# Designs tried in a protein design run: peptides against a protein of PDB entry 3V4O. Part 13

Target 1, 234 residues: chain A of PDB entry 3V4O
Amino acid sequence: DQPLAKDKVALLIGNMNYREHPKLKAPLVDVYELTNLLRQLDFKVVSLLDLTEYEMRNAVDEFLLLLDKGVYGLLYYAGHGYENFGNSFMVPVDAPNPYRSENCLCVQNILKLMQEKETGLNVFLLDMCRKRNDYDDTIPILDALKVTANIVFGYATCQGAEAFEIQHSGLANGIFMKFLKDRLLEDKKITVLLDEVAEDMGKCHLTKGKQALEIRSSLSEKRALTDPIQGTEY

## One batch from the design tools (peptide; aimed at target 1 A78 H168)

Design b1_p12_6_s2 (made by RFdiffusion4, then SolubleMPNN; from b1_p12_6, 5 letters changed)
Fold by OpenDDE base, seed 5:
Structure b1_p12_6_s2 (fold): chain B 234 residues (1-234), chain A 12 residues (1-12)
Amino acid sequence: as target 1 above (234 residues)
Amino acid sequence: MEELQSYSPELS
């Protein structure tokens, strides 16, 4: 009846101090707060900031080593990004200007590798823009995905749109995390939880008509981030 | 007033 996770593992990446692109501020706060929340949910959390391409690829490799059959895997990214042909690209801090797909990490490729581990749940929370990169004409040929029905994408914004952070004298959350953090601990199916976050975000006057949460999922079971780990008390 | 910073940089 109650879904169980073999384990729960999260990789959080916040990129801010880009070498060839505008600096960001919110990822520092967002990663910190999300780390604390996920640890309350008994996730094993690795949180990293300002990763080069090499470091990001290594972090993903190490993350994948912690995944196995039935494990819940969560990847959070905050930073510059783009989307070409339905593929999401996370931009490392040492990416050139302009950057191309070969300089970035493709989220869908990571998903493919997670599927090979037979994970129980794959959650991607992507706080990045989804506008097309006109300087990248590469059409990625992706391996066919399995039908695992355990995939959830929480995009901070809709297709072709931008994601934002608020700039002021102090530190503040990005728009996505501002609303996500208030509901993350709720015992609800992850897609239901994100749907409520979407409604909350929709009330933000700053980004109305500019940024909207998109949920893309194939989730056939009532899986929640609050699901207990097998063999533990809850 | 609060201002927005885009996560999409201008490329050149």
Scores: peptide ipSAE 0.416, ipTM 0.878, DockQ to the pose 0.848
OpenDDE base, seeds 1, 2, 3, 4: peptide ipSAE 0.404, 0.390, 0.399, 0.412; ipTM 0.874, 0.870, 0.871, 0.877

Design b1_p12_6_s3 (made by RFdiffusion4, then SolubleMPNN; from b1_p12_6, 5 letters changed)
Fold by OpenDDE base, seed 4:
Structure b1_p12_6_s3 (fold): chain B 234 residues (1-234), chain A 12 residues (1-12)
Amino acid sequence: as target 1 above (234 residues)
Amino acid sequence: EEKLQSYSPELS
């Protein structure tokens, strides 16, 4: 009755020290705090900061090697990003100005590869903007996704909108992580958990009308990040 | 003073 994970693996990427773009601050703190939380949930966590395109692609490849049938896979990204034609692009720190899709990593391509691993759950937490990149007119041709009913996207912002961090003299979370971290350990279906985060985030006066959490999911089972790993005792 | 920093840079 209780859903089980064969294993739980997370890749966390925070890009902030961009070479040709404005530097960010929150990804450092956000990756750190999320790492600690996911480890409390018995995730095997690989957390990386300031990755070049080459390093990001390698990190994703290594992440995929850890995935297998029934494994829970979670990808978190904080940094610059954009969305064209429903495809999310994570921007490496060495991306040129302007950047194009060839310089970036497409999240939906990663999802396709995760599906090939027959994972038990695929969670994407994307703390990046979703504005269209007018300098990229490429229309990606992606392979069709399988119907696995185990996919959850947590977008830090809605389609066509921006995601923000609060910058001041000290370090602080991005808007998304500020609210996510307070609920991440709750034993709830991941979509329910994110819905509650969305409601909490909606009360942030700084980003009202500017940023709102969007949940996109096809999840036919009551899967939670707290689900126990098969063969283990808790 | 707190300010918002967008995760979408101005491109040129």
Scores: peptide ipSAE 0.448, ipTM 0.892, DockQ to the pose 0.816
OpenDDE base, seeds 1, 2, 3, 5: peptide ipSAE 0.443, 0.417, 0.434, 0.445; ipTM 0.891, 0.885, 0.887, 0.893

Design b1_p12_6_s4 (made by RFdiffusion4, then SolubleMPNN; from b1_p12_6, 6 letters changed)
Fold by OpenDDE base, seed 3:
Structure b1_p12_6_s4 (fold): chain B 234 residues (1-234), chain A 12 residues (1-12)
Amino acid sequence: as target 1 above (234 residues)
Amino acid sequence: MEELQSFSPKLK
């Protein structure tokens, strides 16, 4: 049986112009390209750039309001980030230097909230570094997650590693998006799709030994980004 | 030539 989505909603955030941290370039192009691709997949896409902490939290809240039972939710983030104790933190553009978890948005907390909406699929594409933030020793205590078996994490890099952008005479693309965009429209289970992206990225000599895609998933159904929306022709 | 730029910030 063909899996169906009640709806498909994506929030794309690209943070580049940080106030207290080095500026980035790739998120601009990456968000744009991903937006166009997801729209071709009939996603309702909200794309935002250079969000403050307040704006990011509001964007996530609004995103969550669009989620409901059976809805496919996709969160893409490109920008500065870190990972402490298995928790991923997205860094707003107005984050202080150094920043702490209280200044950032925890992805796992967002996942918890998405689970409460009984979504059909939860996809996180995190194009950020996953190095530990040594300036934050706080051990977060997160709420227990439900066993929903509908979760997919696509990390642009391995745990404890860095993510990179490729700069071409002033223009830049993230390594992750460079390869993701070539396969995103394929009608394949999302984990299979990402696995192929991982292989493609692995052949890139530019980032060999520096960046590798990591897939973390608990997906018991053959869900694809190409799955049709319920009530539409397919 | 292509160059890599890390997404990692420089923290104080």
Scores: peptide ipSAE 0.271, ipTM 0.813, DockQ to the pose 0.810
OpenDDE base, seeds 1, 2, 4, 5: peptide ipSAE 0.260, 0.252, 0.254, 0.249; ipTM 0.808, 0.807, 0.806, 0.803

Design b1_p12_7 (made by RFdiffusion4)
Pose (drawn by RFdiffusion4):
Structure b1_p12_7 (pose): chain A 234 residues (1-234), chain P 12 residues (1-12)
Amino acid sequence: as target 1 above (234 residues)
Amino acid sequence: SNNLQSRYPELK
């Protein structure tokens, strides 16, 4: 009755040195922090910075190869992003200005590939803006996903809104990680844990009225990032 | 700094 994971795998990407878009600072420290915390939770973590489109597609293919039945899969992205028609896109450092969906990675397509591997848990922590891209002409018409009841999204911000980090950030985490880092080790269902992070973030004066954590979840089973790996000793 | 920086791409 203790939910178990076949394995725990994560892919972390922080993009900062954009060629044609404003540069960011905090993704480095955000990725460093989450890497440490997830390693404490026995995840196998690949952590990468300043990825071009090509490197981002390769990184996600490698991550997909590590996924199999019953595996917990987690993707964290910190950098520029956008959202058109409910689909979230991650923007690589080599994105032209303007750019369109073909220059970016669609998070829903990654989720579809993860479901094909029959993972036991799918977690997306998207630490990026979610405003429309006016230059993105295209339409989704993606296939409906299977109902696996094991998907959790922790968006650093709401649809049509911005996610933030501190100006001239230096050592400071961005807003989402500032609050996520204090809760991530808790032995609670990931949905509940993210809800506590949403409450902590609501006390932050800098972001009132402009950034709020959004949780979207269909996870029915009580699964946590602290769940033991099957066949190891707990 | 006590100010915010967006992760919005600031498209041209």

Design b1_p12_7_s1 (made by RFdiffusion4, then SolubleMPNN; from b1_p12_7, 4 letters changed)
Fold by OpenDDE base, seed 3:
Structure b1_p12_7_s1 (fold): chain B 234 residues (1-234), chain A 12 residues (1-12)
Amino acid sequence: as target 1 above (234 residues)
Amino acid sequence: SDKLQSYDPELK
């Protein structure tokens, strides 16, 4: 049986022009390229750049409003970030230096809220560093997640590691997006697709030993980004 | 040639 999505919604955030942190370049191009690809997959895509904390929280709230039972939700983030105790934090452009969890958006909290919407699929593509933030010793107590078996995390890098962009002649692309874009349109289970991306990335000698894709998933159904939207011709 | 740039926030 072909899995169906009630709808497909994506929020793409690329933060580059940080006020108190090093500026990035790749998120601009990466968000643009991913936007075009996801639109080809019939996703409703909201793409935003250089969001403050307030703007990011609002964007996530609006994104959540578009989610409902059976809806495919995809969150892509490119920018500064960190991971403490297994929790991923996206850093707004107006975050202080150093920042703490209270200044950032916790991805796992967003996941919890997505689960409440009874989504058909929850995909997180996080193109950020996963190094621990030593300036934040707070141990977050998160709400327990439901067993929905519809969760996929694509981390651009390994736990405790850094993510990179490749710069050439003033232009830049994230390493993750460089390989993801080549396979994103394939009609494959999302975890299988990401696994192939991981292998492709593994062949990149520039980041060998520095960056590797990590997939964390609990996906009991053969869900693909190419799955048709219910009520449409397929 | 190609250059890698880390997404490290370089916290102070």
Scores: peptide ipSAE 0.502, ipTM 0.914, DockQ to the pose 0.785
OpenDDE base, seeds 1, 2, 4, 5: peptide ipSAE 0.482, 0.477, 0.497, 0.476; ipTM 0.910, 0.909, 0.914, 0.910

Design b1_p12_7_s2 (made by RFdiffusion4, then SolubleMPNN; from b1_p12_7 with N3E R7Y Y8D)
Fold by OpenDDE base, seed 3:
Structure b1_p12_7_s2 (fold): chain B 234 residues (1-234), chain A 12 residues (1-12)
Amino acid sequence: as target 1 above (234 residues)
Amino acid sequence: SNELQSYDPELK
């Protein structure tokens, strides 16, 4: 049986022009390219750049309002970030230096809220560093997640590692997006697709030993980004 | 020609 999505909604955030942190370049192009690809997959895409904490929280709230039972939700983030105790934090452009969890958005909290919407699929593509923030010693106590078996995390890099962008002739792309874009339109289970992306990235001599894709998933159904939307011709 | 730049926030 072909899995169906009630709808497909994506929020793409690219933060580059940080006030108190090094500026990035790749998120601009990466968000643009991913936007075009996801639209080809019939996603409703909201793409935003250089969001403050307030704006990011509002964007996530609006994104959540678009989610409902059976809806495919995809969150892509490119920018500064960190990971403490298994929790991923996205850093707004107006975050202080150093920042703490209270200044950032916790991805796992967003996941919890997505689960409450009974989504059909929850995909997180996080193009950020996963190094521990030593300036934040707070141990977060997160609400327990439900067993929904519809969760996929695509980390641009390994735990405790850095993510990179590649610059060529004044242009820059994230390493993750460089390889993801080549396969994103394939009609494959999302975890299989990401696994192939991981292999492609692994062949890149530039990031060998520096960056590797990590997939964390609990996906009991053969869900693909290419799955048709219910009520449409397929 | 090709250069890698880290997303490291370089916290202070």
Scores: peptide ipSAE 0.479, ipTM 0.901, DockQ to the pose 0.755
OpenDDE base, seeds 1, 2, 4, 5: peptide ipSAE 0.451, 0.459, 0.477, 0.455; ipTM 0.894, 0.898, 0.902, 0.897

Design b1_p12_7_s3 (made by RFdiffusion4, then SolubleMPNN; from b1_p12_7, 5 letters changed)
Fold by OpenDDE base, seed 3:
Structure b1_p12_7_s3 (fold): chain B 234 residues (1-234), chain A 12 residues (1-12)
Amino acid sequence: as target 1 above (234 residues)
Amino acid sequence: SMELQSFDPQLK
């Protein structure tokens, strides 16, 4: 039988206007485009821009409240970020320079909380750099994750690498979103979909050798973003 | 022209 979602909820965060760090441009357009696409997929979408640490934490908390057993949860982030010891950190716009983990939101911690909700699918799309933050030498100790086999990470770039945006005549899009948007509506297992996006992105001459999509997944079921919501007819 | 800009805050 086709998998069903109890509901589909997405939180999209785009941080651009940093106070103490270089400003970005792509998150604005990328969040907008992804919002429209996910709404076509019947996601309940909350899209927010330029969030402080306090606002980001509140947004995540509210997002988690919408999750429940069987709910599809999708978190998209575009902005500054880093990865230390396998943990991904999203940087709020009011983060100090330099920032540390205490100033940022840990994605893996959010995943842990999502697992507690017994979600049907957990998708993380992280359009940020994955370079180590040399100003933070702390090794985070996170709670152990459960074996839920419903997790998909789409990293805009590979481990230790940078993510880029394309600027053309004042317009900017993230490389990841540029290719993701072309396939997001396809009725395919999310990992298969992302794999195709990876291939498309790999053909981009602009980012060859600079940025490559990484998919990290533990998904034992054929879950797709197009999966219908339980109790609805499509 | 087309330009790439890194999301790395350490870069301009």
Scores: peptide ipSAE 0.303, ipTM 0.803, DockQ to the pose 0.583
OpenDDE base, seeds 1, 2, 4, 5: peptide ipSAE 0.296, 0.298, 0.298, 0.284; ipTM 0.806, 0.809, 0.802, 0.799

Design b1_p12_7_s4 (made by RFdiffusion4, then SolubleMPNN; from b1_p12_7 with N3K R7Y Y8D)
Fold by OpenDDE base, seed 2:
Order: sequence, then C-alpha cells, then structure tokens
Structure b1_p12_7_s4 (fold): chain B 234 residues (1-234), chain A 12 residues (1-12)
Amino acid sequence: as target 1 above (234 residues)
Amino acid sequence: SNKLQSYDPELK
C-alpha cells in the first residue's frame, strides 16, 4: 500500500548574517534550491532567511499550526548551531557571543510539539555544526518523546564535528545540500535516500575526515517525500 | 581547487 500524507509542510531556515558570529554564505542558495525541490514534491514551503530569535520562534510556532494528524513535517536549518547532551540548538542571527540555550531554539523541543500533532512523518535536516558549546552549562530536562516511529534526523555532520560550505567566486552550496539536492526527488524511503546521500558525500575528497552525514531514524513505515497527499490526484 | 568554510560559530 502506498503511504499517504494528509498534507506536506516544510519550514526552511537559513541564517547567514549573524551579528556576533562569522557570516555564512551557503544558506542562501541552499534554502533557495531546497525550496524549489520541495515544491516540486508538493510541499507547502515557508522559506526564511536571517531570523532573529523572536522571528525564529514565531516561524516555528506558525509551522506547528500547520501540522496535524498524518501531516508530513519537514524542518530544514542551515546556520550556526551546537549540540549539548544530545540536544540540537539552532542559533538566531541576533544571538549573543557566546550564546546559551536560552538564546537558541532546541530541535528536540520542536520534535516533541510535532509529536503532539500526531504527524505522519517528522523530518529534520540540520546543516549546522554539532560541537559542544562549553559556554552553555545548562542541562536541559526534556520530556520523554512518544514512540511514534516516524522520525528522521539528517545531520549534515557527525556528533562533535563541524559542517562546511564551499567557498567559491560565486554562490555555492553547503556540503550537505550539494549532495542532497541531487537525490531529493527520488521516490525512495527517506532513510534510504539519505543513506545514498551519505555515500555520495563520502566520496567527496574535500570533506573526507571532516564532515560525514549522520542519519538517526525511527521510521517503521516506508515513508517518502514523494508520497502523495490524500484527496489529491497526481 | 575549492576551499571549505566552517560553520563554526567561533565562540568567545
């Protein structure tokens, strides 16, 4: 049986022009290209760049409002970030230096809220560093996640490692998006798709030993980004 | 040929 999505909604955030941190370039083109691809997959896509903490929290809130039972939710983030105690934190452009968890958005908290909506699929694509932030000594106490078996994390890099963008005379992709975009439209289970992306990225001599894709998933159904939306004809 | 730029926030 072909899995169906009640709807497909994506929030794409690319933060580049940080006030107190190094500026980035790739998120611009990465968000643009991913937007185009996801729209071809009939996702309702909200794409935003250079969000302050306030704007970022509002964007997530609005994103959550679009989620409901059976809806596919995809969150893509490109920018600065860190990981403490297994929790991923996205950094707004107005974050101080150094920043703490209170200045950032915790991905796992968003996941919890998505689970409450009884979504059909939760996909997180995190194109950010995953290094420990030693300036944040907060130990977050998060509620236990439900067993929904519909979660996929695509980390652009390994735990404790950095993510990179390609420096070019013009606009260029981050490493993750460079390979993701070539396979995103394939009609495959999302974890299989990401696994192939991981292999493609592994062949890149530039990032060998520096950046590798990590897939963390609990997905009991053959869910794909290409899955049709209920009540629609394709 | 191509160079890489880290997404490291370079915390102070």
Scores: peptide ipSAE 0.450, ipTM 0.899, DockQ to the pose 0.817
OpenDDE base, seeds 1, 3, 4, 5: peptide ipSAE 0.409, 0.419, 0.444, 0.441; ipTM 0.881, 0.885, 0.897, 0.897

Design b1_p12_8 (made by RFdiffusion4)
Pose (drawn by RFdiffusion4):
Structure b1_p12_8 (pose): chain A 234 residues (1-234), chain P 12 residues (1-12)
Amino acid sequence: as target 1 above (234 residues)
Amino acid sequence: EVTAHKGEIAPE
């Protein structure tokens, strides 16, 4: 009755040095921090910075190859992003200005590929803005996803809104990771854990009225990032 | 130009 993971795998991407878009600073320290925390939780973690579109597609293919039945899969992205018609896109460092969906990675397509591997848990922590891209002409009409009841999204902000880091950030985490890092080791269902992070973030004066954590979850089983890996000793 | 970017907020 203790939920188990076949394995725990994560892909972390922090994009900062944009060629044609404002540069960011905090993704480096955000990725460094989450890498350490997830390693403490026995995840196998690939952590990468400043990825072009090509490197981003390759990184996600490698991550998909590590996924199989019952595996917990987690994707964390810190950098520029946007959201059109409910679909979230991650923007690579080589994105032109303006850019469209073909220059970017669609998170929903990645989730579809993860479900094909029959993962036991799918977690997306998207630390990016979620405003419309006016230059993105295209429409989704993506296939409906299977009902796997194991999907959790922890958006650093609400749809149509911005996610933030501290100006001239230096050593500071961005807002989402500032609060996520204090809770991630808790032995609680990931949905509940993210809800506590949402409450902590609500006390932050800098972001009142501008950034709020959004949890979207269909996870029915009580799964946690601290769940033991099957066949190891707990 | 695209305005959909992650933001930087001023500190207190």

Design b1_p12_8_s1 (made by RFdiffusion4, then SolubleMPNN; from b1_p12_8, 4 letters changed)
Fold by OpenDDE base, seed 2:
Structure b1_p12_8_s1 (fold): chain B 234 residues (1-234), chain A 12 residues (1-12)
Amino acid sequence: as target 1 above (234 residues)
Amino acid sequence: MNTALTGEIAPE
């Protein structure tokens, strides 16, 4: 009855030291804390900071090689980003100003490739802005996705909105990670877990009216990040 | 117990 993962693999990317764009602070702490939490959940974790376009594409390629039938795949990104026509774009640190889609990594393209691996679960946690990029008028033509019913998106902010960092004299979390880290180890269906994170954000005076989590999912099974790996069940 | 291989946080 308990869902099982063939394996659990996570790629965490935090971009903060941009060459042509404002520098960020939170990705360093957020990637570090999430790495430690996912390790406690028996994920194989690769955590990388300040990736160029070339390095990001290579990291994603290597991540995809670790995916196979029944494997849980999690992609976390913290950095600059934008959303055009429902497509999410992660911005490398060497992206030009202004950047366009050809300079960035499209999350939906990565999802398509993950589906081809017949994964057991695909989780995207995107801690980036979702504002329209007016300098990019390209409408990407994407192939239709398969109906796999194993996809979960956690967007740190709403469509067309910005994601924020906590203002602090030292190192501090982004708003999304501040609340996510308190619940990530809970043995709950991933969509239920994220829904509770959303409620926490909504009740906090710091974030109320400023930033709201969006959950987009097609998940027909009770899959949790705490699900045991095959052969290690008790 | 799972002996998962984990990568270190590294700048590139």
Scores: peptide ipSAE 0.018, ipTM 0.486, DockQ to the pose 0.023
OpenDDE base, seeds 1, 3, 4, 5: peptide ipSAE 0.016, 0.018, 0.016, 0.020; ipTM 0.511, 0.580, 0.552, 0.601; seeds 3, 5 fail the geometry check

Design b1_p12_8_s2 (made by RFdiffusion4, then SolubleMPNN; from b1_p12_8, 4 letters changed)
Fold by OpenDDE base, seed 1:
Structure b1_p12_8_s2 (fold): chain B 234 residues (1-234), chain A 12 residues (1-12)
Amino acid sequence: as target 1 above (234 residues)
Amino acid sequence: MTTALTGEIAPE
């Protein structure tokens, strides 16, 4: 039997115009492209750009309110970030320099909250750096995650590494989205899809030795972003 | 220094 989604909801955040950090360009295009693709997949998509800490937290809260049992939840983030002790932190545009965990949103905390909603699938696509923030030595105290076997992380870069955008005179995708967008509509298990994206990205001469996609998952079912919403299947 | 997404990849 083909897995069915109770509903499909996505929150896309692209932060570019940082107040105290280098400006970015790719998140604008990346969020736009992903929005269009996910809508074609019948996701309810909320796409936001240049969020302050307050706005990001509110957006996540609202996103969580849309999640429920069997719902597919997808969180995409493009912007500055870091990873300390295996925890990913998304940096709001109004974050101070240097920023600390208290100024940022912890992805694993969001995952915990998503698990509490008994979602059918939790997908995180994180287009941000994963290097350690030396200015933050705080060890986050997170609750143990449930064994839901429905979690998929797509990291634009490997642990401890940086993520890049393409320097172009015009608008261009980040490296991750450049390859993701070509496959996102394929009817494949999400981990298989991302694996193929990783292979495509790995063949790119621009990022050879610089950036590689990392997939982390515990997905036990053949769930795809293309899975029909319950009651709408043919 | 802080970690950040960068635009260091040039096309070709």
Scores: peptide ipSAE 0.032, ipTM 0.611, DockQ to the pose 0.663
OpenDDE base, seeds 2, 3, 4, 5: peptide ipSAE 0.016, 0.010, 0.018, 0.020; ipTM 0.483, 0.540, 0.506, 0.594

Design b1_p12_8_s3 (made by RFdiffusion4, then SolubleMPNN; from b1_p12_8, 6 letters changed)
Fold by OpenDDE base, seed 5:
Structure b1_p12_8_s3 (fold): chain B 234 residues (1-234), chain A 12 residues (1-12)
Amino acid sequence: as target 1 above (234 residues)
Amino acid sequence: MTTALTGEIPAE
C-alpha cells in the first residue's frame, strides 16, 4: 500500500553571480550536495547555476515537459528573492537593480502549471529571502489553484524574514541546506521530514531568533521522496 | 527595498 511515483524529477537552480546585486557563495555548494542526495533517491536531476531570466524560464519549461500524471516534481532554488502578497519571486542573475516581478519568476505560477500536469507530488524548496520588495508595487492576479492536496513548500525562512549564509572564507552551506542534507534521505513523509529539519534548525544557537523554517503544505497522502518509482524493482 | 540572500551569520 506504499505510494508509488510514476517518475521523479527535480530542477535545482542556484544563482550566485549576479550582475547588479551582491554575489552569493552558498548556492554552489548547496546545489551540488542536493544533486547528489536526490540522485541517490532515484530522482532525475537537472542542476543549473547562474541563470538569466531567459535561461530560467527555459529551464522551468523543460522541467514541466518532464512532468506528467503521477510524477513527483521537486523545484529547489537558492539565490536572491522576495515575497509580495504571498507570492514568491526568484531573481535571475541578470535582473536589474531594483528588480520587479516582471524580471523574476513567480513560484506560484509554476505551481499552477505543475497542477495542470496532474503530478503526484509537488515540492518546492526555496532558499531565499522572503522580505517584501518595496520597489515592486505590482499586485499579481493569479488563477485559483486546484485542490490537489499534493503540495509542499519548504521555505528556508519565515514570512517577512531573511535567509542567511554562514560567514566563512571557504565553501560552506547555507543555513537551510546545512540541516536539510542530514535528513533528506530518511524514509518519511516529506512534511514530517521537513518538520524535523525545522526542529534541528530551531535548536541551533546560530539561527535562534534569526531564521526559522516554514512548512506550508496540503498533502493528504503519505508521500516521501524515498517512494519507489512504479515498474521498478528494488 | 529589494531582498537578497545576503544575510550572514558568524561561523561556528
Scores: peptide ipSAE 0.025, ipTM 0.636, DockQ to the pose 0.667
OpenDDE base, seeds 1, 2, 3, 4: peptide ipSAE 0.024, 0.009, 0.022, 0.014; ipTM 0.653, 0.525, 0.625, 0.518; seeds 3, 4 fail the geometry check

Design b1_p12_8_s4 (made by RFdiffusion4, then SolubleMPNN; from b1_p12_8, 5 letters changed)
Fold by OpenDDE base, seed 2:
Structure b1_p12_8_s4 (fold): chain B 234 residues (1-234), chain A 12 residues (1-12)
Amino acid sequence: as target 1 above (234 residues)
Amino acid sequence: MTTALTAEIAPE
């Protein structure tokens, strides 16, 4: 009765050296640490830093080619972002100031494409702000998603709120990764794992009243990142 | 201390 993955594939993107926006620090460390953890979980991990719009779109396309029926797909993003009308937008390093949706990658569009692959699990971990971009008045028209019951969103912050990184003299984690990394290897349903991360964040004085994790999921099976790949289970 | 992952938006 143990859930099995046909394969496990992750795309990690960390954008920090923006051309027209404030530089960030945490994505470098966060992507590195998450890469190491996911590899311990037998994920095939592609980790990329400081992607232009063109490079981000290509990376997503290549990621989608690795997805197929029963494959676990995980997309992690750390960088600037915004949320308009329930749609999350990842901002490439070469995005103009101000940027619009046409300059960015819509996460919900990626999800739609992932659903077409009949994946076993779709996990999005979005370490970015979710504030409204007032300079983008476009209302995206998206096709209805399929009812696949295999979707998990981990938002580093609440709707309409900001996500933060820790100011440190050296390299330090973002707030989300600070807590996520301590639990990621636990053999638990992914939504349960994220719920525990949320509680850890809630108990921290640094984040109290400032940043809270949001979990949005439609997951009808007990899927975990620790689930074995078929043919390798004991 | 923390820094927001918010892009500074300049008007056109």
Scores: peptide ipSAE 0.068, ipTM 0.690, DockQ to the pose 0.129
OpenDDE base, seeds 1, 3, 4, 5: peptide ipSAE 0.020, 0.025, 0.059, 0.022; ipTM 0.618, 0.627, 0.689, 0.616; seed 3 fails the geometry check

## One batch from the design tools (peptide; aimed at target 1 D127 E162 A163 E165)

Design b2_p13_1 (made by RFdiffusion4; failed a check: the pose's geometry)
Pose (drawn by RFdiffusion4):
Structure b2_p13_1 (pose): chain A 234 residues (1-234), chain P 13 residues (1-13)
Amino acid sequence: as target 1 above (234 residues)
Amino acid sequence: SELAEALTGLTPR
């Protein structure tokens, strides 16, 4: 009755040095922090910075190869992003200005590939803006996803809104990780844990009225990032 | 503390 994970795998990407878009600073420290915390939770973690589109597609293919039945899969992205028609896109450091969906990675397509591997848990922590891209002409018409009841999204911000980090950030985490880092080790269902992070973030004066954590979840089973790996000793 | 917050800016991602 203790939910178990076949394995725990994560891919973390922080993009900062954009060629044609404002540079960011905090993704480095955000990625460093989450890598440490997830390693404490026995995840196998691949952590990468300043990825071009090519490198981002390769990183996600490698991550997909590590996924199998019953595996907990987690993807964290910190950098520029956008959202058109409910689909979230991650923007690589080599994105032209302007850019369209073909220059970017669609998170929903990644989730579809993860479900094909029959993972036991799918977690997306998207630490990026979610405004429209006016230059993105295209339409989704993506296939409906299977009902696996094991998907959790922790968006650093609401649809049509911005996610933030501190100006000239230096050593400071961005807003999402500032609050996520204090809760991530808790032995609670990931949906509940993210809800406590949403409450903590609501006390932050800098972001009132402009950034709020959005949790989207269909996870029915009580799964946590602290769940033991099957066949190891707990 | 209030002055530090007034002087702190935000960078969108």

Design b2_p13_1_s1 (made by RFdiffusion4, then SolubleMPNN; from b2_p13_1, 7 letters changed; failed a check: the pose's geometry)
Amino acid sequence: AAAALAATGLQAR

